# Designs tried in a protein design run: peptides against a protein of PDB entry 6RO1. Part 168

Target 1, 216 residues: chain A of PDB entry 6RO1
Amino acid sequence: LGKEIEEYIHKPKYCLPFLQPGRLVKVKNEGDDFGWGVVVNFSKKSNVKPNSGELDPLYVVEVLLRCSKESLKNSATEAAKPAKPDEKGEMQVVPVLVHLLSAISSVRLYIPKDLRPVDNRQSVLKSIQEVQKRFPDGIPLLDPIDDMGIQDQGLKKVIQKVEAFEHRMYSHPLHNDPNLETVYTLCEKKAQIAIDIKSAKRELKKARTVLQMDEL

## One batch from the design tools (peptide; made by RFdiffusion4, then SolubleMPNN)

Design b2_p27_1_s1 (from b2_p27_1, 7 letters changed)
Fold by OpenDDE base, seed 2:
Structure b2_p27_1_s1 (fold): chain B 216 residues (1-216), chain A 27 residues (1-27)
Amino acid sequence: as target 1 above (216 residues)
Amino acid sequence: REEEIKKELEERKKRLEEARRELLAEE
């Protein structure tokens, strides 16, 4: 189910309007998980399909990612590699194909205008780490329907399956409790409190996104 | 009691988001 949602959100027709400078995104390339990075810019490149000669537009996003220092030494010949868990790494601007975006956050950060100095790039890592501290359960995602406006019926069916599964996971611990009515009302209240906390987190996020642009 | 219920709700939400992430990784 999550991978099926990813196949929708990484499509250029859906994600490009949200790839503004400072947007938090996750980047994964095969076995290489870079984790959370920050969008710097995006570009559309013309590509020719090798077999058909058809023009296929290639979308490249420049993402500030935490890279291994070893991969930076060979940057002329080797693709950037993610920093090891025990490594400090270095923040680098990496050109990434848009389909390698595994997640898009509703958080935007202020980024320095000049990312050539190492200190300016490393300041963005501190900002990512501060956001991660503020969201211990994980950095909040864009909602594919409410935030991204995706109208695809396939995605709506996937979301409905996820919601039905979440509802079953909430209800399954309750099937063994003889006070089913009191626990159902508590679970409906928990589901409503989950919706209200999701809405309050969205409102706090709208309010904080305005405040973080003024305090940074 | 309201703070304990709020904390237990946050821990249950955390476990559900974890189980959601596991299910989203298996499918």
Scores: peptide ipSAE 0.006, ipTM 0.335, DockQ to the pose 0.032
Fold by OpenDDE base, seed 4:
Structure b2_p27_1_s1 (fold): chain B 216 residues (1-216), chain A 27 residues (1-27)
Amino acid sequence: as target 1 above (216 residues)
Amino acid sequence: REEEIKKELEERKKRLEEARRELLAEE
């Protein structure tokens, strides 16, 4: 279900309008989870399918990501790797295919105009970490319907299934084990409260005009 | 584990109430 939503969100026709400089995005490439990074820019590359001659445009987003210092030494030949959890890492601008965006945040950060200095790139990591501290339940996502304007009936059905699954998880105490029912009911209430917190934080953020983002 | 889930639930409720109070104070 979450993955099915990602399949809509990462489509260029939906996400490109939201890939402005400073947008928080989550990048995942196969086994490599870079976590949250910041959009620097995006570009359309002409690609020709080798077998059909058909123009298939590739969309590449440059994302400032926390990379392993070891992977950067080999940057001429090797793909950047995410920093280990215990590693400080280094923020680098990495070209990412748009379909590798696993999440898009409603948060947009100010980024330095010059990202060549290491200190300027590392300042953005501090800003990401401050946002993460402000959102202990996770960085707020763009709503695919309300914020991104996706009219796809398939997505609406997926969301309805998620909501109905959440509601069914929440409304059907599955099975006569009173301990399971209690744990499920607590998990349900926890998940509902997480949704409500996320909603309230979105509303709060809509009320807080762009001017308070200078403090982020 | 149930007590931990209950405690986390109570903390989340508190955060929701705080967020709602902040929203109502900005209106």
Scores: peptide ipSAE 0.016, ipTM 0.398, DockQ to the pose 0.059
Fold by OpenDDE base, seed 5:
Structure b2_p27_1_s1 (fold): chain B 216 residues (1-216), chain A 27 residues (1-27)
Amino acid sequence: as target 1 above (216 residues)
Amino acid sequence: REEEIKKELEERKKRLEEARRELLAEE
């Protein structure tokens, strides 16, 4: 259900009007969760579909994201990687395809005009962290119907199913996690669990590789 | 120590996969 809502929200038709500078957005690329970042700008790139020759415009949003310092050393050849939870990381402007936006906040931050200095970028991280402290139940999201104006009946049906699901889940004593109050929180938890599984799988693979080297 | 870390990571992975399955089964 929550992924189905995401499939509407990340469509350029719906999200582009809300991708103003300072907008909080959540970025996920495959198994890399960058968490909350801040929109710097967006650009339209002309792309030609390989099969039809049709112009399919790619929308790229520049998002200030918390990146691993290790990934920055290899930034010439490797995609930026999210900072580890315990890592300070470094805020970097990362070009992100719009469909990789997993959430869009109602919150907009003031951003420095010049993001070239590291201190200016890191000040935005402090601002994100301050917003997160102000919203213990999670950063508020744009409502896809009321805020984003999405009229799709498919989305309305998805939302109704999720509301019915949430109601059932809240009625279940084992799932009385106060963080589950929204469709988006369920999506975030599901996504976080998926990331944590992928992280645990990577750590397990590393541990196995180290064990094989030490047995060796 | 490495076997303990491996077991803990496998148990953590299992718990996360179970939690994911619960969230998916409710969908």
Scores: peptide ipSAE 0.019, ipTM 0.499, DockQ to the pose 0.019
Fold by OpenDDE base, seed 3:
Structure b2_p27_1_s1 (fold): chain B 216 residues (1-216), chain A 27 residues (1-27)
Amino acid sequence: as target 1 above (216 residues)
Amino acid sequence: REEEIKKELEERKKRLEEARRELLAEE
């Protein structure tokens, strides 16, 4: 379910309008989870598929990511690797294919104009960490429907399945009580409360995002 | 104003979670 939503969000047709400088994005490449980084720039590369002769546009986003210091020594030939949890790492601008974006935040950070100095790049890491401290339940995501405007019926069905699954996880123990009407009313109230909690959590994340933009 | 809205939403969330626990205890 969460992975199925990701497959919509990382599509260029949906995410490109939101890849402005300062946007928080999560980057994952196979087994390498870079976590949260910041969009620096966006570029369109024309790639000729060798087998079709068709120019499929590859979209590359330059993302400031926390990289291991070891991966920086061989930066000309090797892909950047994420910093280990115990490592300080170094913030580097990494060219990332847009389909490797696992999440897009509603948060945009101010970024230094010059990211050549290490201190300027590391200041952005401090800003990301400050955002993470303010959002203990995780950095707020763009809503794929409300914020990103995705009209895909497949995505709507996935979201409905997530909501129905959350509802069913809370309703399943009740099949054995003979007072079906009271149980149905309690299940319906419980379902409504679960929806209301989810709505309140979304509103709280939106409110926290606005507050954070004014304080940064 | 935004901190007040945040507090109100957190209190609303807490009340909804309490009401959910009460409903689960009546079953």
Scores: peptide ipSAE 0.020, ipTM 0.465, DockQ to the pose 0.026

Design b2_p27_1_s2 (from b2_p27_1, 12 letters changed)
Fold by OpenDDE base, seed 3:
Formats: structure tokens, sequence, C-alpha cells
Structure b2_p27_1_s2 (fold): chain B 216 residues (1-216), chain A 27 residues (1-27)
């Protein structure tokens, strides 16, 4: 279910309009979870190999990611690796293929104009950590329907299945209770409270995205 | 406004946890 949503949002046709400088994105490459980084720049690389038909344009996004210090020494020849949990790491601009974006945030940070100084890159890490502290339930994601405008019926069905799974995970014990009416009213109240929590989370997301543009 | 919405969301979560406990106590 979560992975099925990721397969839609990382598609260039949907995510490219949202890959603006300062956008928070989550990067994962196979076993390597970089966590949350910040979009620095976006470039379309058309690898037109002259002898094989139109290779789908490779989209590369430059993302400021927390990398291990070991990967920094060989960054010209080796792929950057994520910082270990116990490592401070260093923020580095890493070229990332757009399909490696596991999540896109509604949050956009201010980024320094010059990211060559280490201190300027590390200031962005402090800003990410402050955002994470403000959002204990996780950094708010772009809504694939409301924010990204994805009209795909497969995605709508996945979201409906997530919502129905959240509902069914709470309904399955109740099919054998003789007090069905009191149980149904509590289930309806619970379902309504869950909808209300989802709405309050969306409002909180909207309020915080405005405040972070003014305070950072 | 952000702190108010956060507080309201936490109260709504606690109501949901209570409703779940009540529902499990009636079973």
Amino acid sequence: as target 1 above (216 residues)
Amino acid sequence: REEEIRREMEERRERLRRARRELLAEL
C-alpha cells in the first residue's frame, strides 16, 4: 500500500512540477535510506544514445543529502552513501534519479544561495531537523490527489484501500457481538474521529507550511 | 494557531484511543 503510492508520486509526469529548490524530498536507493533531503536544482538529462531509439529522458534532481564522511572522499568515483545512525555525517549535493524519490513533502525550505561552504550545507540540516521536531508524526507529504493533481484511478483505489484497511482493521472483531448497535455507534464515532484527525493533520500541514516560509 | 490545531489533534487521538478501549471492554 505505501509502496504502491510511491510508484505514482516518483513518476516524472507527476512530481517534476513540485521539484523546486528548497522542496523536502525523501531519497532511498535500494538498501540505502538517505532520509529527508532538500532539492537544490533540477535538470533534464536526455541521454540520446545515437544508435538506440529514444531512451526515456533521465531526470536528475540535485538533492542536498546527509552523507557519510567516508563517501565524501570518493564522491567523484563512488556513489554517495547515507550517514550511519550514530554518525553526524555531512550534507552534500547528490545527483539523484527522480525515481529514487520515495516521498515529496509539502514543505519548502529556504536554502542558502551558495552551498559550496560546509556551514551553509549544514545549516540546511539544522532546518530539516527543526521541521522534523515540529512534525513528530513525520514530515507532511504532498497529497497525491489534492496537491499533485494525480487523476489515476489506480491511485484512487490504493488510497481507498488504505482508508478501508484502516477502517477494517478496526471492524474485524465486531462481527460476533450481540450489542451491534452500541458497537456500530462507537465504530462510527471512531471512524468520524479518524476523519477529523486526518482533516486536522491537513490543516496543521497548511498552517505550518505558511509559518515555515516566514520563519526560515 | 498551529499549537491549537496540534492540541486539538492530540485530544482527538486520545478520544479515539478511549473509544477503542471502550469498544474492547464491551467485547
Scores: peptide ipSAE 0.014, ipTM 0.375, DockQ to the pose 0.023
Fold by OpenDDE base, seed 4:
Structure b2_p27_1_s2 (fold): chain B 216 residues (1-216), chain A 27 residues (1-27)
Amino acid sequence: as target 1 above (216 residues)
Amino acid sequence: REEEIRREMEERRERLRRARRELLAEL
């Protein structure tokens, strides 16, 4: 269910108005969970689809994310990697495709005007950690209907099912509902399948690029 | 290799559609 909500909220049509500087966003790229970061800037890039000539605009958000120190050394050639749980990491501005946003918070932080100094970037990490301490049950999300104004009937049906499930979960005095474990397991399986599909699409794109080079 | 990756991607899409139907039936 949460993943079906993600399929709506990460659409540029819905999320772009909320991608303001200082907005808390969660970034996930396949197996790489960066956790919570802060929006710095947003840009629309004109992209021409190489096969159709159609304008397919790419939406890129610059997000201040906690990255591994190893990822920082190779930042010119390698994709940013999330900090390990036990690693302090370093806050870095990472260009993120909008479809990689897994969550958007109602919380908006103050960000320093100059993020070039390491200390200014690390001050934002302290602010994120302070928000996380204030919200032990998790950082508050934007409501997709009430805050984001999403009118899609498919989303409304998903939310109604989430609410009905949550109501059943909380109305049972035993938090050991075997149905809860089954739903979590199905959500995790669906998760893994979505990662696998994305991986297979990247591999297919690489294979096509190689074949196009061999035909030249 | 492209046809194999395409088939694997289609099978993964079908597994996702099944898991989605199962999740929606359990709710």
Scores: peptide ipSAE 0.018, ipTM 0.379, DockQ to the pose 0.018
Fold by OpenDDE base, seed 5:
Structure b2_p27_1_s2 (fold): chain B 216 residues (1-216), chain A 27 residues (1-27)
Amino acid sequence: as target 1 above (216 residues)
Amino acid sequence: REEEIRREMEERRERLRRARRELLAEL
């Protein structure tokens, strides 16, 4: 259910108005959960659909993300990797496709004007951590209907199902089971993999369609 | 460029297979 909401929220037609500098966003790239980062800027890149020659604009958001120091040493050849929970990491500006935004917060932070100094980037991490400390139940999300103005009836039905599920979850005696957080995290991971499989299947279908057109 | 896209797609597919295996080992 939360994932069906993500499939609406990460659409450029809905999220772009909210991708202002300082907006808190959660970034997931396949198995790589970067957690909460901060929008620096976004850009529209012209892309051409390989199959139709039609303009398929690619939306890239630059996000300050906590990256592993190891991935930064290899940054010339490897994509940035999230810092492990036990690692300090380093805040880096990472170009992220807008569809990799798993959540968008109502919270907008002040960001330093110059993000070239490491200390300025690390100050943003301290600001994220302070927000997380202020919101023990989690960083507040933009409401997809009330804040984002999404009128899709499919989304409304998904939200109603989520609310009804949350109400049942909070009413359940197992809500205080410490194993429920583990099960929930595993369900979120399972659900994440299901999205990642669905995205990879869509991209594999696109790539196969490209290959079929290059064979013509 | 097609070979690069193909490699990136294969690497992505392998990352997805790893993540799926890791999750199935945690369940």
Scores: peptide ipSAE 0.011, ipTM 0.372, DockQ to the pose 0.014
Fold by OpenDDE base, seed 2:
Structure b2_p27_1_s2 (fold): chain B 216 residues (1-216), chain A 27 residues (1-27)
Amino acid sequence: as target 1 above (216 residues)
Amino acid sequence: REEEIRREMEERRERLRRARRELLAEL
C-alpha cells in the first residue's frame, strides 16, 4: 500500500506543482536512503528514448541532502552517498530524478539564497532537525487528495483500503471485548480524533504560513 | 489536564503512524 501511494505521488504530473524551493522531500535511491532533504529547484531535461525516438522528458530536482564526506571527495565521478547515521555528513545539492522522491512534506522551509557556503547549507540541516523535533512522529506528508488534488480512482481505492485496514487494525484489539457498544463508541471517538487531527494540522499549517510571513 | 490530553493525543497519533507504516510495509 505505501509503495502504491508512492507510485502516484512521485509522478511528475502530480508532484511538480509542489516542488517549490524549500519543500521538504525524502529521497531514496535503491539501497541509499538520504532521508529528508530540501528542494532547491527543478529542471526539465529532454530525453530521447534510444529505441523509439520519442521525447520522454526527464524531470530532475536539485535537493539539498545530507551526504557522506567521503562521497564529496569523489563528486566528479561517483554518485553522492547518504551520510551514515553516526556521521555528521555535509549538506550538498544533489540532482535527483523526480521518481526517486519517496515522500513530499507539507512543510516548506526558508532556504538561504546562496547555498555555495557550507555554513548556509548546514543551517538548512539545523532547520530540518528542528522540524523533526517538532514532529516526533515524523514530518507531516502532503495529503495526495486534499493537498495534491490527485483525482485518480486507483489512488482513491488504495487510500480506501488503507483506511479500511487502519479501521480493522484499530477494531481488532476490541474484537475480544464483549461490549460491542464500547467498541463502536471507541471507533467513533477514533474517527473523530482523526478528523480533529486533520483540522489541527490545517490550523497548524495556517499558523505556520502566518509565522513565515512575520519572519519575512 | 490539557497537557495530559495533549500527551494522550500525541501517543495515540504515534501509534496510528507506526501502525500505518507497518501496514504499508506488509502490503
Scores: peptide ipSAE 0.000, ipTM 0.303, DockQ to the pose 0.035

Design b2_p27_1_s3 (from b2_p27_1, 10 letters changed)
Fold by OpenDDE base, seed 2:
Structure b2_p27_1_s3 (fold): chain B 216 residues (1-216), chain A 27 residues (1-27)
Amino acid sequence: as target 1 above (216 residues)
Amino acid sequence: REEEIKRELEERKARLAKARAELLAKL
């Protein structure tokens, strides 16, 4: 199900409006998981389909990614590789095809105007790591329906199946599968967080109403 | 206090977004 949602969000018709400079995006190319990077810019390349002469535009996003220093030494002939888990790596601007975006965050960062200095690029890694620390439960994603405005009925059906599964898991815990217990605890945690969000929204509305009354 | 409630709300939204993503990754 998660992969089916990815197949919608990485489509240029949906994601391009959200690929502004500073947007956090997750990049995955086959076996190469770069993790979270930052959009620098995007470009449209004219591509001609070799068999139809039809213009199929390729969308390339330049993403600041944590790359292996080893891959940078070989960069004259080799594609950039993700930094090893224990490697510090180096932040590099990498041209990425838009369909390789596995996630898009609601978070946007301020990026330096000049990314040529290594220190400026590495400052963005510090900012990503700070966002990851602020969000221990993971960097917030754009909602494909509410934020991205995706009206696709296939996506709506996927989301409905997820919600119906979550509801069944929450209402009827199958005690006999350890994997189901971990899903159940996530459903309970999600349900509790959803209650807490509704509470916080009510508190915020009350606080604003009080502030408006104290200004009168 | 409004800014604090806003921050807490965004943190709770982020926790919800991950709980959804973690669930979707197990499905």
Scores: peptide ipSAE 0.088, ipTM 0.689, DockQ to the pose 0.038
Fold by OpenDDE base, seed 5:
Structure b2_p27_1_s3 (fold): chain B 216 residues (1-216), chain A 27 residues (1-27)
Amino acid sequence: as target 1 above (216 residues)
Amino acid sequence: REEEIKRELEERKARLAKARAELLAKL
């Protein structure tokens, strides 16, 4: 189900308005998971489909990604590879096809104007790591419906299936599957946070009503 | 008080969006 949602989100029709400089995005290319990077810019390339002669525009996003230092030595001929888990890596600007974006965050970072110095690129890694520390359960995503405005009925059906699955798992935790325990804990966290949001919205409405009464 | 409640609301929304995303990634 998550992969089916990714297939909607990475479509240029939906994601391009959100690919501003400093946007956190997750990049995955085949077997290579780069994790979270930062959008630097994007470009539209004209491509001609070889079989139809039709102009199919390719969208390339430049993303600051944590790359292996070994892949950087060969960067004249080889695609950048993600840093190994135990490797420090180096932040580099990598041209990424927009369909390789696996996730788009609601978070935007301030990026240095000049990313040529290594220290400026590494400062962005520190900022990503700080965001990851602020969000221990993972970086917040854009909501595909509420934030991205995707009206696609296929996506709505996928989300409804997810919500119905979440609700069934939350209502009937009947299986001691380790995967079900982790999903159950997430469903419980989601339910609690949804209650907390309704509480905070009520408190905000009360605070505004009191402020309006004190200004009258 | 309004700014603090607004910050807490945005943090709660971010936690919800995250819990939804983690759940979607496991499904």
Scores: peptide ipSAE 0.180, ipTM 0.702, DockQ to the pose 0.038; fails the geometry check
Fold by OpenDDE base, seed 4:
Structure b2_p27_1_s3 (fold): chain B 216 residues (1-216), chain A 27 residues (1-27)
Amino acid sequence: as target 1 above (216 residues)
Amino acid sequence: REEEIKRELEERKARLAKARAELLAKL
């Protein structure tokens, strides 16, 4: 189900408005997971489909990614590779096809104007790591409906299936599967936070009503 | 007080979006 949502969010028609400099994005290319990087810029490339002669515009986003040291040596001829988990890696600006964006964050970082110095690129890695520390259970995503404004009925149906699945799991606790317990705990956490949001919205409405009465 | 409640609301929204993302990653 998460992958089905990715198939919507990585579409240029939806994600391009959010690919501003400093936007956190996840990049995945086949088996290569770069994790979180930062958008530097994007460009539209004219492409011609080899079989039809049709103009199929490719969208390329330059993303500052944590790359392996090996990929730095051969960067002119070889595709950039993600840094190994235990490797420090180096931040490099990598041209990425927009469909390789597996996630888009609500977070935007400040990026140095000049990314040519290694220290400036590595400063962005420190900023990503600081955001990751602030969000221990994962960097906030853009909501595909509420933030990205995606009106696609297919996506709405996927989300409804997710919500119906969540509800069915929550209502039928009858399998002592450790994987199910972990999903239940997440559903309960989500449900509690949704209640808390409704409470905070009610409190905000009350506070505004009081402020409006104090101005009368 | 309104700005404090607004900040708390945005923090709770961020926590919800995250809990949804974690759940979607396991489905």
Scores: peptide ipSAE 0.055, ipTM 0.542, DockQ to the pose 0.037
Fold by OpenDDE base, seed 3:
Structure b2_p27_1_s3 (fold): chain B 216 residues (1-216), chain A 27 residues (1-27)
Amino acid sequence: as target 1 above (216 residues)
Amino acid sequence: REEEIKRELEERKARLAKARAELLAKL
């Protein structure tokens, strides 16, 4: 189910409008998880496959990623590798195929105009780490429907299947499966957070009404 | 006060998005 949603998000027709400079994105290439990086730029590449005559436009996004220093020495011939957990790494601008974006954040950072100096690239890593500290529960994602405006009926059917599964779990709590109990607990947490969001939206509306009355 | 409530709302949305992702990873 989660992978099926990702297959919609990484499609160029949906994600390209959100790939502005400074957008936080998560990059994964096969076994290599780079974690969170920052969009620098994107380009449309025409790849003429010599055998199909079909111009499949490859979309490449330049992403500032935390790379291993070992992979940078070989950067003329080898693909960049993610920094090890215990490694400081170095921030590098890496060309990434758009389908390798595993997540897109609602957060957009300021980036230096010149990313040639190492210090300017490392300043962006400090900014990512500050955002991660502000969001201990994880960096906020763009909503595929509400933020990205995806109207695809296939995606709507996937979401409806998720909601129908959640509803069945609430309606028939099977008390004897520890995996179902864990999923049930996550469903309860999700429902409680949704109630809290509805409360916060009401509080925000009240605060705005008071501010408008104090300005009159 | 409005800006504080806006920040708290975005933090609650981030928690909801995580709980959805954790649920979808187990299903």
Scores: peptide ipSAE 0.123, ipTM 0.674, DockQ to the pose 0.037

